Peptides against a protein of PDB entry 4Y8H. Designs and how they scored, part 35

Target 1, 196 residues: chain A of PDB entry 4Y8H
Amino acid sequence: TSIMAVTFKDGVILGADSRTTTGAYIANRVTDKLTRVHDKIWCCRSGSAADTQAIADIVQYHLELYTSQYGTPSTETAASVFKELCYENKDNLTAGIIVAGYDDKNKGEVYTIPLGGSVHKLPYAIAGSGSTFIYGYCDKNFRENMSKEETVDFIKHSLSQAIKWDGSSGGVIRMVVLTAAGVERLIFYPDEYEQL

## One batch from the design tools (peptide; made by RFdiffusion4, then SolubleMPNN)

Design b2_p15_6_s2 (from b2_p15_6, 11 letters changed)
Fold by OpenDDE base, seed 3:
Structure b2_p15_6_s2 (fold): chain B 196 residues (1-196), chain A 15 residues (1-15)
Amino acid sequence: as target 1 above (196 residues)
Amino acid sequence: ALAAALAATTAAALA
């Protein structure tokens, strides 16, 4: 798996490869590694597909209850719910989760939750088995406040590099763009990104 | 009903 989320001028973009080596699933999802928990709050998932699907479903439920009582939750609130679930189950849980969201007050935000169940706010985050191969590339090429197009290209190139070296990554590259304008889904195929 | 279903699924997955 190779997953990432990147803040940019107008919001945040999540990206993931589509290769899976897991045999167990809790629910059918159109995009398994990019999962909606609220209108403009999404997550990237790595590790146990079954476990992280269950966690994401619980978070979605909690955020729906939150919305009915208090209004739209912040991305930080969503990250806190993920963190609590991951931390409480860390001894029996394989989960690498990146939480990303957009709202008018905070703009695009990214929170990474590694295996230990800690939470870290970052301008961008990478995770999954493929991420180990692209730390250097991402550090060199990331810039704050990029345009949408620059950010799409950055993610496409980063995940392309991860897929080249990680046998557990491959297939299509999926993206979700979160901005004031709404939610946009993108897809890129091997014949395109392998040429980069 | 939804909460109960999610709790059961989570218990099975995280056991």
Scores: peptide ipSAE 0.016, ipTM 0.593, DockQ to the pose 0.043
Fold by OpenDDE base, seed 4:
Structure b2_p15_6_s2 (fold): chain B 196 residues (1-196), chain A 15 residues (1-15)
Amino acid sequence: as target 1 above (196 residues)
Amino acid sequence: ALAAALAATTAAALA
């Protein structure tokens, strides 16, 4: 697995490869690796698919409940719910989650929740087995307040490199763009990104 | 069992 989320000028973009260790395939724009928990709050998931799906389902439910009572939750609130679930259940979970969201006040935000259930707010985050291969590339090439196009290219190149070296990563690159304008789903195929 | 534990944890997180 190779997953990442990147803040940029207008919001945040989540990205993921589509290879699964179980051999399962989801024939849609967004796989289980990119999961909606609120309209403009999404997560990237690595680790146990079943466990992280259960967490995401619970988060989604409670964010809807939150919305009905208090209005749209912040990305930080969503990350806090994820953090508590992962931390309190750490002995029974294998989970690496990146939470990303957009709102008008905070703009794009990224929170990473590694194994153990700590939470870290970052301008961008990478995770999964493929991430180990792209720390250097990402550090060198990331810039704050990139354009949408620059950010898409950054994620595409980063995940392409991760896929190149990580046997557990591959397939298509999927992205979700979260901005004031809404939610956009992107997909890039091997024929395109392998040539980068 | 895990689902129940997760639900309880979530309730606390929302408080």
Scores: peptide ipSAE 0.020, ipTM 0.638, DockQ to the pose 0.023
Fold by OpenDDE base, seed 2:
Structure b2_p15_6_s2 (fold): chain B 196 residues (1-196), chain A 15 residues (1-15)
Amino acid sequence: as target 1 above (196 residues)
Amino acid sequence: ALAAALAATTAAALA
């Protein structure tokens, strides 16, 4: 798996590869590495598919309840719920989760929750088995306040490099763009990104 | 497994 989320001028973009390897999953559900937990709060999931799906479902429910009582939650609140679940279950959990969201007050935000259940707010985050190959590339090429197009290009190139070196990553590159304008889903195929 | 425990929790919460 190769996943990432990147803040930019107008919001945040989440990206993921689509390769599925053998592992635990919830058979009655659609497996998706980019998972909605609120209208403009999403997450990238790596590790145990079944465990992270269950966590995401709990978070989604919590945020729906929160919304009913208090209004739209912040991305930080969502990250806190993820953190609590990951930390309390850290002894039995294989999970790397990136939480990303947009709201008018805070704009695009990214929170990474690695193994152990810590939480870190960052301008961008990478995770999954493929991420180890692209730390240097991302550090060199990331810029704050990029345009949407520049950010899409950055994510596409980054994940392309991760896929090139990580046997557990591949397939299509999926992205979710979160801005004031709404939610946009993008997809890029191997014939395009393998040439990068 | 954790998945089973969490799934039970989600089922109850989402009901």
Scores: peptide ipSAE 0.023, ipTM 0.617, DockQ to the pose 0.044
Fold by OpenDDE base, seed 1:
Structure b2_p15_6_s2 (fold): chain B 196 residues (1-196), chain A 15 residues (1-15)
Amino acid sequence: as target 1 above (196 residues)
Amino acid sequence: ALAAALAATTAAALA
């Protein structure tokens, strides 16, 4: 798995590969690693697919309940719910989750929740087995307040490099763009990103 | 089982 989320001038973009594996076998070329928990709060998931899906479902439920009582939750609130679930269950959980969201007050925000259930607010985050190959690339190429197009290109190039080296990553690159204008879904296929 | 355990943990996390 290779996942990332990047704040930019107008909001935040989440990106993920789509490969799932069991042992050395590619079980599925298209997997939903970008998961909605609220209109403009999403997460990237790595680790146990079943466990992280369950966590995301629970978070979504809590945020829906929150919305009914208090209005739209902040990204920080969503990250806090994820953090509590991951931390309190860390002994029985393999999960690496990046939470990203947009709201008018806080703009784009990214919170990373690695194994162990700590939480870190960052301008961008990378995770998954492929992330180890692109720390240097991302550090060199990330800039704050990029345009949408620059950020899409940054994520596409980053994940392309991760996929190149990580056998557990591959398939399509999916992105979700969260801005004041709404939610946009992007997809890039191997024939395009492998050439980068 | 995991879902039930996780649901119990999150009640106090909303703020």
Scores: peptide ipSAE 0.023, ipTM 0.663, DockQ to the pose 0.022

Design b2_p15_6_s3 (from b2_p15_6, 12 letters changed)
Fold by OpenDDE base, seed 4:
Structure b2_p15_6_s3 (fold): chain B 196 residues (1-196), chain A 15 residues (1-15)
Amino acid sequence: as target 1 above (196 residues)
Amino acid sequence: AAAAALAAVTAAALA
């Protein structure tokens, strides 16, 4: 698995490969690795697919309940819910989760929740087995306040590099773009990104 | 019980 989320000028983009080795798979509209928990709050999931799907379902329900009582939750609130669930279930949960969202006040935000249930706010995050191969590349090439196009290219190149080196990553690259304009879903095929 | 747990998490998230 190779997953990442990147803040940019107009919001945030989540990206993931599509290769899976897990038997318990429930397809998401984008992919099981890119999961909606609220209109403009999504997550990237790595680790135990079934467990992280259950966590995401609980978060989605919680955020729906939150919305009915308090209005649209912030990305930080969503990350806090994930954090609590991951911490409470740390003994039987293998999860690397990236939470990303957009709102008008905070713009694009990214929170990474590694195993153990800590939470870290970052301008961008990478996770999954493929991420180990692209820390250097991402550090060198990431810039704050990129355009949408620059950010798509950055994610495409980064995940392409991860896929090249990680046998557990591959297939298509899926992205979800979260901005004031809404939610956009992108897909890129091997014939395109393998040549980068 | 599940509702109570969610309420507690909500309170923590609001803090």
Scores: peptide ipSAE 0.019, ipTM 0.625, DockQ to the pose 0.020
Fold by OpenDDE base, seed 1:
Structure b2_p15_6_s3 (fold): chain B 196 residues (1-196), chain A 15 residues (1-15)
Amino acid sequence: as target 1 above (196 residues)
Amino acid sequence: AAAAALAAVTAAALA
C-alpha cells in the first residue's frame, strides 16, 4: 500500500494505490483505500482492511451523530475520534490511517495516525509499505500552497515511485480533491503513471 | 462548547 494526503493552496488531496495482496499474491487490483467519513473529511487506510474499514465505519457514524447535534465537525474532531479508536485498540490493530479534510475555517488539514494510535498534524503525510521508498522524494519536492495541478502531479509522481519499488503497491492511482468547490475524484492508470 | 462536544463524541465512540 502507498497512501498520502497533501494540503495545498485551495484545500487537500488524498491519494492511494489500489493493490491488495494476500501473501505473495495480488488478491485485488482495485480496492478502496480512500474512504469518506464526512462530506469533506476522508481518510487513507493501510494495514488490515477489515479492521480499518470497521474503524472508518464507526467514525462515520459518530460524525453523522455529531452533525445532527452540533453541525459539521472539524477535521481535527474526526482525527481525534480515529486516534482514540486506534489507540484503544492498538494491541489488536495493524493500522496506519491518514485523515484529511477541508473546511472554510481551517482550509485543508492532514492528520497522520501511525501504528500505535498517536496523532500528528502535518502539511502532508505518507504511509503504507510503499512510503518508505518516497520519503526523500517527497521531502525534496513538496512545497506549501501548491496549485491543484501541481499537487496532483506531486502525488502522481510520488505514488508512481512508491509503486515502482513496493511489490505491495500498484493498480490505479486514486485521488480525492477536497476544496470549497466540493469533492472531485481522479483516477490514473498504469500506462500513464509508469511512464513518469 | 466545541471541546465538550468533542469529548462527548469521543466518549461515545469508546463505548
Scores: peptide ipSAE 0.021, ipTM 0.639, DockQ to the pose 0.016
Fold by OpenDDE base, seed 5:
Structure b2_p15_6_s3 (fold): chain B 196 residues (1-196), chain A 15 residues (1-15)
Amino acid sequence: as target 1 above (196 residues)
Amino acid sequence: AAAAALAAVTAAALA
């Protein structure tokens, strides 16, 4: 798996490869590695598919409850719920989760939750088995306040490099763009990104 | 208030 989320000028973009090697999967999930937990709060998931899907479902439910009582939750609130669940279940999880969201007050935000259930707010985050291969590339090429197009290209190139080196990554590259304008879903195929 | 709300949601999320 190769996953990432990147803040940019107008919001945040999440990206993921689509390869599955171990196969645990909940059939009702439309997108496995990029998962909605609120209108403009999403996550990237790596590790145990079943376990991370269960966590995301719990988070989604509680954010719905939160909304009914207190209004739209912040991305930080969502990350805090993820953090607690990941920490309390850390002995049974192989999960790496990136939480990303957009709201008008905070704009695009990214929170990474590695194994152990710590939480770190970052301008961008990478995770999964492929991430080890692209720390250098991402550090060299990331810039704050990129355009949407620049950010899409950055993610596409980064994940392409991860896929080249990580046997557990591959397939299509999916992205979710979160901005004031709404939610946009993107897909890129090997014939395109393998040439980068 | 926000902290209390978050704590309530977090507690409910933990099972």
Scores: peptide ipSAE 0.020, ipTM 0.641, DockQ to the pose 0.019
Fold by OpenDDE base, seed 3:
Structure b2_p15_6_s3 (fold): chain B 196 residues (1-196), chain A 15 residues (1-15)
Amino acid sequence: as target 1 above (196 residues)
Amino acid sequence: AAAAALAAVTAAALA
């Protein structure tokens, strides 16, 4: 798995590969690791697909209840719910989760929740088995307040590099763009990103 | 039924 989320001038973009493996076997080439928990709050999931889906479902439920009582939750609130669930279940949970969201007050925000259930707010985050290969590339090439197009290119190049070296990553690159204008879904295929 | 089950698992996970 290779996942990331990047804040930019107008919001935030989440990105992920689509490969799912069972041991050394590729079980599925096209899995969606980008999961909606609220209109403009999404997460990237790494680790056990079943466990992280259960966590995301619980978070979505909490945020629906929150919305009915208090209005639209902040991205920080969503990250706090994820953090609590991951921390309380850390002994039985293999999960690396990146939470990202947009609102008019805070703009784009990214929170990373690694194994152990800590939470860290960052301008961008990377995770999954493929992330180990692209720390250097991301550090060199990330800039704050990029345009949408620059950010899409940054994520595409980063995940392309991760996929080249990580046998557990591959398939298509999916992105979700969160801005004031709404939610946009993007997809890029191997024939395109393998040539970068 | 689905909402009730999800609420129950949520309560258990947060307890």
Scores: peptide ipSAE 0.017, ipTM 0.606, DockQ to the pose 0.022

Design b2_p15_6_s4 (from b2_p15_6, 12 letters changed)
Fold by OpenDDE base, seed 5:
Structure b2_p15_6_s4 (fold): chain B 196 residues (1-196), chain A 15 residues (1-15)
Amino acid sequence: as target 1 above (196 residues)
Amino acid sequence: DAAARLAAITAAALA
């Protein structure tokens, strides 16, 4: 798996490869590495597919309950719920989760929750087995307040490099763009990104 | 409702 989320001028973009190597899932659920927990709060999931699906479901319904009582939650609130679940279950949970969201006050935000259940707010985050191959590339090429197009290009190139070296990553590259304008889904195929 | 769904999912996840 190779996953990342990147803040930019107008919001945040989440990206993921699509290769699946694990055979255990929650019954009748199709695994999606980019998972919605609220209208403009999403997460990237790596590690145990079944366990992280369950965590995301718990967060989603918690945020629905929150919304009915208090209004739209912040991205930080969502990250805190993820953190609590990951920390409390750290001995039995293999999970790398990136939480990303947009709201009018805070704009795009990214929170990474590595194994162990700590939480870190960052301008961008990478995770999954493929991330080790692109730390250097991302450090050299990331810039704050990029345009949408620059950010899409950055993510596409980063994940393409991760896929080249990580046998557990591959397939299509999916992205979710979160801005004031709404939610946009993008997809890029091997014939396109392998040429980069 | 959301609370009932959360409880069911939590129970299943922690089983």
Scores: peptide ipSAE 0.019, ipTM 0.621, DockQ to the pose 0.034
Fold by OpenDDE base, seed 3:
Structure b2_p15_6_s4 (fold): chain B 196 residues (1-196), chain A 15 residues (1-15)
Amino acid sequence: as target 1 above (196 residues)
Amino acid sequence: DAAARLAAITAAALA
């Protein structure tokens, strides 16, 4: 798995590969690692597919309840719910989750929740087995307040490099763009990103 | 650490 979320001038973009594996076997080349928990709050998931799906479902439920009582939750609130669930279940949970969202007040925000259930707010985050291969690349190439196009390219190049080196990553690159304008879904195929 | 500064690398996970 290779996942990331990147704040930019107009909001935030989440990105993920689509490969799922069981040991050395590719179980599915196209899977969804980008999961909606609110209109403009999404997450990237790595680790146990079943466990992280359950966590995301619970978060979505809590945010729906929150919305009915208090209005639209902040991205920070969503991250706090994720953090609590990951922390309380840390002994039995293998999960690396990146929470990303957009709202008019805070703009794009990214929170990373590694194993153990800590939470860290960052301008961008990377995770999954492929992330170790692109730490240096991302550090050198990330800039704050990039355009949408620059950010898409940054994510595409980053994940392409991760996939190149990580046997557990591959398939398509999916992105979700969260801005004031709405939600946009992007997809890039191997024949495209392998040439980068 | 470096991850906490500009980029966070969460624990690597299979799949």
Scores: peptide ipSAE 0.015, ipTM 0.446, DockQ to the pose 0.034; fails the geometry check
Fold by OpenDDE base, seed 2:
Structure b2_p15_6_s4 (fold): chain B 196 residues (1-196), chain A 15 residues (1-15)
Amino acid sequence: as target 1 above (196 residues)
Amino acid sequence: DAAARLAAITAAALA
């Protein structure tokens, strides 16, 4: 798995590869590696698919309940719920989760929750087995306040590099763009990104 | 504040 989320001028973009352990294609509009927990709050998931899906389902439920009582939650609030669930279940959980969201007040935000259930707010985050191969590349090429197009290219190139080295990453590159304009889903195929 | 409110709900769900 190779996953990442990147803040940019107008919001945040989440990206992920689509390879599964069986090699089967997940026929969802967005693969389970990119999961909606609120309209403009999403997460990237690595590790145990079943465990992280359960966590995401719980978060989604709580955010829906929160919304009915208090209005739209912040990305930080969503990250806090993820953190609490991951921390309380850390002894039985293998999960790396990146939480990303957009709202008009805070703009795009990214929170990474590695094993152990800590939470870190970052301008961008990478995770999954493929991420170990691209820390250097991302550090060299990331810039704050990029355009949408620059950010898409950055994620595409980064994940392409991760896939080249990580046998457990591959397939299509999926992205979710979160901005004031709404939610946009993107997909890029091997014939394109392998040539980068 | 918002985080605290939701944390309370989450804590109850984790009990």
Scores: peptide ipSAE 0.023, ipTM 0.642, DockQ to the pose 0.018
Fold by OpenDDE base, seed 4:
Order: C-alpha cells, then structure tokens, then sequence
Structure b2_p15_6_s4 (fold): chain B 196 residues (1-196), chain A 15 residues (1-15)
C-alpha cells in the first residue's frame, strides 16, 4: 500500500494505490483505501483492510451523530476519533491512517495516525509499505501552497515512485480533492503514471 | 480471530 495526503493552496488531496494484498474489501466510490467519513473529511487507510474499514465506519457514524447535534465537525475532531479508536484497539489492530479534510475556517488539514494510535498534524503525510521509498522524493518536491495541478502532479509522481519499488503497491492511482468547490475524484492508470 | 476483534472495536466505540 502507498497512501498520502497533501495540503495545498485551495484545500487537500488524498491519494492511494489500489493493490489489495489482504482480506476482502467493501467497495466504495473511490477505493477502500480512500474512505469518506464526512462530506469533506476523508481518510487513507493502510494495514488490515477489514479492521480499518470497521474503524472508518465507526468514525463515520460518530461524525454523523456529531453533525446532527453540533454541526459540521472539524478535521481535527475526526482525527481525534480515529486516534482514540486506534489507540484503544492497538493490540488487535493493524492500522496506518491518514485523515484529511477541508473546511472554510481551517482550509485543508492532514493528520497522520501511525501504528500505535498517536496523531500528528502535518502539511502532508505518507504511509503504507510503499511510503518508505518516497520520503526523500516527497521531502525534496513538496512545497507549501501549491496549486491543484501542481499537487496532483506531486502525488501522482510520488505514488508512481512508491509503486515502482513496493511489490505491495500497484494498480491505479486514485485521488480525492477536497476544496470549497466540493469533492472531486481522480483516477490514473499504469500506462500513464509508469511513464513518469 | 478477526470477527472477534471487529466486534470488540465496535463495542468499545459505541460504549
């Protein structure tokens, strides 16, 4: 698995490969690696597919309940719910989760929750088995406040590199763009990204 | 057991 989320000028973009190496997936509109928990709060998931799907479903439920009572939750709130679930279940949970969201006040935000259930707010995050191969590339090429197009290219190139080196990553590259304008889903195929 | 783990996660979250 190779997953990442990147803040940019107008919001945040999540990206993931699509290769499956463990249990069955419950298909969603993008892939199970990119999962909606609220309108403009999504997550990237690595580790146990079934376990992280359950976590995401629980978070989605809690955020829906939150919304009905208090209005739209912040991305930080969503990350806190993820963190608590991951931490409390760490002995029986393999999970690397990146939470990303957009709201008008905070703009795009990214929170990474590695194994163990800590939470870290970052301008961008990478995770999954393929991420180890692209720390250097990402560090050299990430810039604050990129355009949408620059950010799409950055993610596409980064995940392409991860896929090249990681046997557990591959397939299509999927992205979700979260901005004031809404939610946009992107897909890139091997014939395209392998040439990068 | 995966099913048991998932059940425990769900129970804890909804408690």
Amino acid sequence: as target 1 above (196 residues)
Amino acid sequence: DAAARLAAITAAALA
Scores: peptide ipSAE 0.018, ipTM 0.620, DockQ to the pose 0.044

Design b2_p15_7_s1 (from b2_p15_7, 9 letters changed)
Fold by OpenDDE base, seed 2:
Structure b2_p15_7_s1 (fold): chain B 196 residues (1-196), chain A 15 residues (1-15)
Amino acid sequence: as target 1 above (196 residues)
Amino acid sequence: GSSVYPPAAELKANE
């Protein structure tokens, strides 16, 4: 798995590969590692697919209840719910989650939640087995307040590099763009990103 | 900016 989320001038973009792995088995099915928990709050999932899906479902439920009582939740609120669930179940849970969202007040925000259940707010985050290959690349190439196009290119190049070296990553690159204008889904195929 | 560097061994499990 290779996943990341990047804040930029107009919001935030989440990106993920689509390969699934179970032990030595590798499936190139188009899987959704980008999961909606609210209109403009999404997450990237790594680790146990079943466990992280269950967590995301619970978070979505909580955010729906929150909305009915208090209005649209902040990205920080969503991250807090994820954190509590991950921390409380850390002994039985294999999950690495990146939470990203957009609202008019806070703009694009990214929170990373590693296995221990800690939470870290960052301008961008990477995770998954493929991330180990691109820490240096991302650190050198990330810039704050990039344009949408620059950010898409940054994510595409980063994930392409991760996929090149990580046997557990591959398939299509999916992205979700969260801005004031709404939600946009993007997809890039191997024939395109392998040549980068 | 910089990202958090999670342990590689933990990230590779069940991915």
Scores: peptide ipSAE 0.045, ipTM 0.563, DockQ to the pose 0.037
Fold by OpenDDE base, seed 5:
Structure b2_p15_7_s1 (fold): chain B 196 residues (1-196), chain A 15 residues (1-15)
Amino acid sequence: as target 1 above (196 residues)
Amino acid sequence: GSSVYPPAAELKANE
């Protein structure tokens, strides 16, 4: 798995590969590593697909309840709920989660929650088995306040490199763009990103 | 079996 989220000038973009491992098999399939928990709050998931989906479902429920009582939650609030669930279950949970969201007050924000259940606010975050191969690349090429196009290219190149070296990553590259204008879904196929 | 989105630790364990 290779997942990342990147803040940029107009908001935040989440990206993920689509390869799935089941037992002894590695499959290239359409998977949902990018998961909605609120209109403009999403997460990237690594680890157990079932366990992280259960966590995301609980978060989504809490955010819906929050919305009905208090209005739209902040990305920080969502990250706090994720953190609580991941920390309380850390002994039995294999999960790396990146929370990303947009609102008019805070703009694009990214929070990473590694296995221990800590939470870290960052301009961008990478995770999954493929992330090990691209820390250097991302550090060298990330810039704050990039355009949408620059950010899409950055994520595409980063994940392409991760997929190149990580046998547990592959398939299509999916992205979700969160801005004031709304939510946009992107997809890039191997024939395109393998040439980068 | 269950689907897995391998983290970095999973990769190391498989090596």
Scores: peptide ipSAE 0.084, ipTM 0.644, DockQ to the pose 0.052
Fold by OpenDDE base, seed 1:
Structure b2_p15_7_s1 (fold): chain B 196 residues (1-196), chain A 15 residues (1-15)
Amino acid sequence: as target 1 above (196 residues)
Amino acid sequence: GSSVYPPAAELKANE
């Protein structure tokens, strides 16, 4: 798995590969590693697909309840719910989760929740088995307040490199763009990103 | 660039 979320001038973009590894099987499925928990709050999931899906479902429920009572939750609130669930279950949970969201007050925000259930707010985050291959690239190429196009290119190149070296990553690159204008879903195929 | 990322060991997963 290779996942990341990047804040930029207009909001935040989440990105993920789509490969699923189950035992000895490697499948290039359109895996749901980018999961909606609220209209403009999404997460990237790595680790146990089943466990992280369960966590995301619980978070989605909490945020729906929150919305009905108090209005739209902040990204920080969503990250807090994830953090509590991951921390409480840390002994039995294999999960690496990146929470990303947009609102008019806070703009784009990224929170990473690694194994153990800690939470860290960052301008961008990378996770998954493929992330180890792109720390250097991301550090050198990330800039604050990039344009949408620059950010898409940054994520595409980053994940392309991760996929190149990580046998557990591959398939399509999916992105979700969260801005004031709404939610946009992007997809890039191997024929395109392998040429980068 | 930005050098703000958690340790790789904490973020690496089996997928």
Scores: peptide ipSAE 0.025, ipTM 0.559, DockQ to the pose 0.031; fails the geometry check
Fold by OpenDDE base, seed 4:
Structure b2_p15_7_s1 (fold): chain B 196 residues (1-196), chain A 15 residues (1-15)
Amino acid sequence: as target 1 above (196 residues)
Amino acid sequence: GSSVYPPAAELKANE
């Protein structure tokens, strides 16, 4: 798995590969590593698929309830809910989650929640088995306040490199763009990103 | 300064 979320000038973009692994079996298929928990709050999931799906479902429920009572939650609120669930279950949970969202007040925000249930606000975050291979690349190439196009390219190149070296990553690259304009889903196929 | 790298504990693959 290779996942990341990157703040930029107009919001935030989440990105993920689509490969799944079960034991020694590797499957190249479209998977849902980018998961919606609110209109403009999404997460990247790594670790246990079942555990992270359960957590995301619970968060989605809480955020819907929150919305009904108080209006649209902030990304920080969503991250807090994730953090509490991950921390409360840290003794029996394998999860690495990146929470990303956009609102008009706070713009794009990224929160990473590693194994153990801590929470860290960052300008961008990477996770998954493939992330090990791209720390250097991301450090060299990330810039604050990039354009949408620059950010898409940054994520595409980053995940392409991760996929190149990580046998547990591959398939298509999916992205979700969160801005004032709304939500946009992107997909890039191996024929394109392998040439980078 | 602030770090842009999450903790290494996030390095997990899917099941």
Scores: peptide ipSAE 0.027, ipTM 0.557, DockQ to the pose 0.033; fails the geometry check

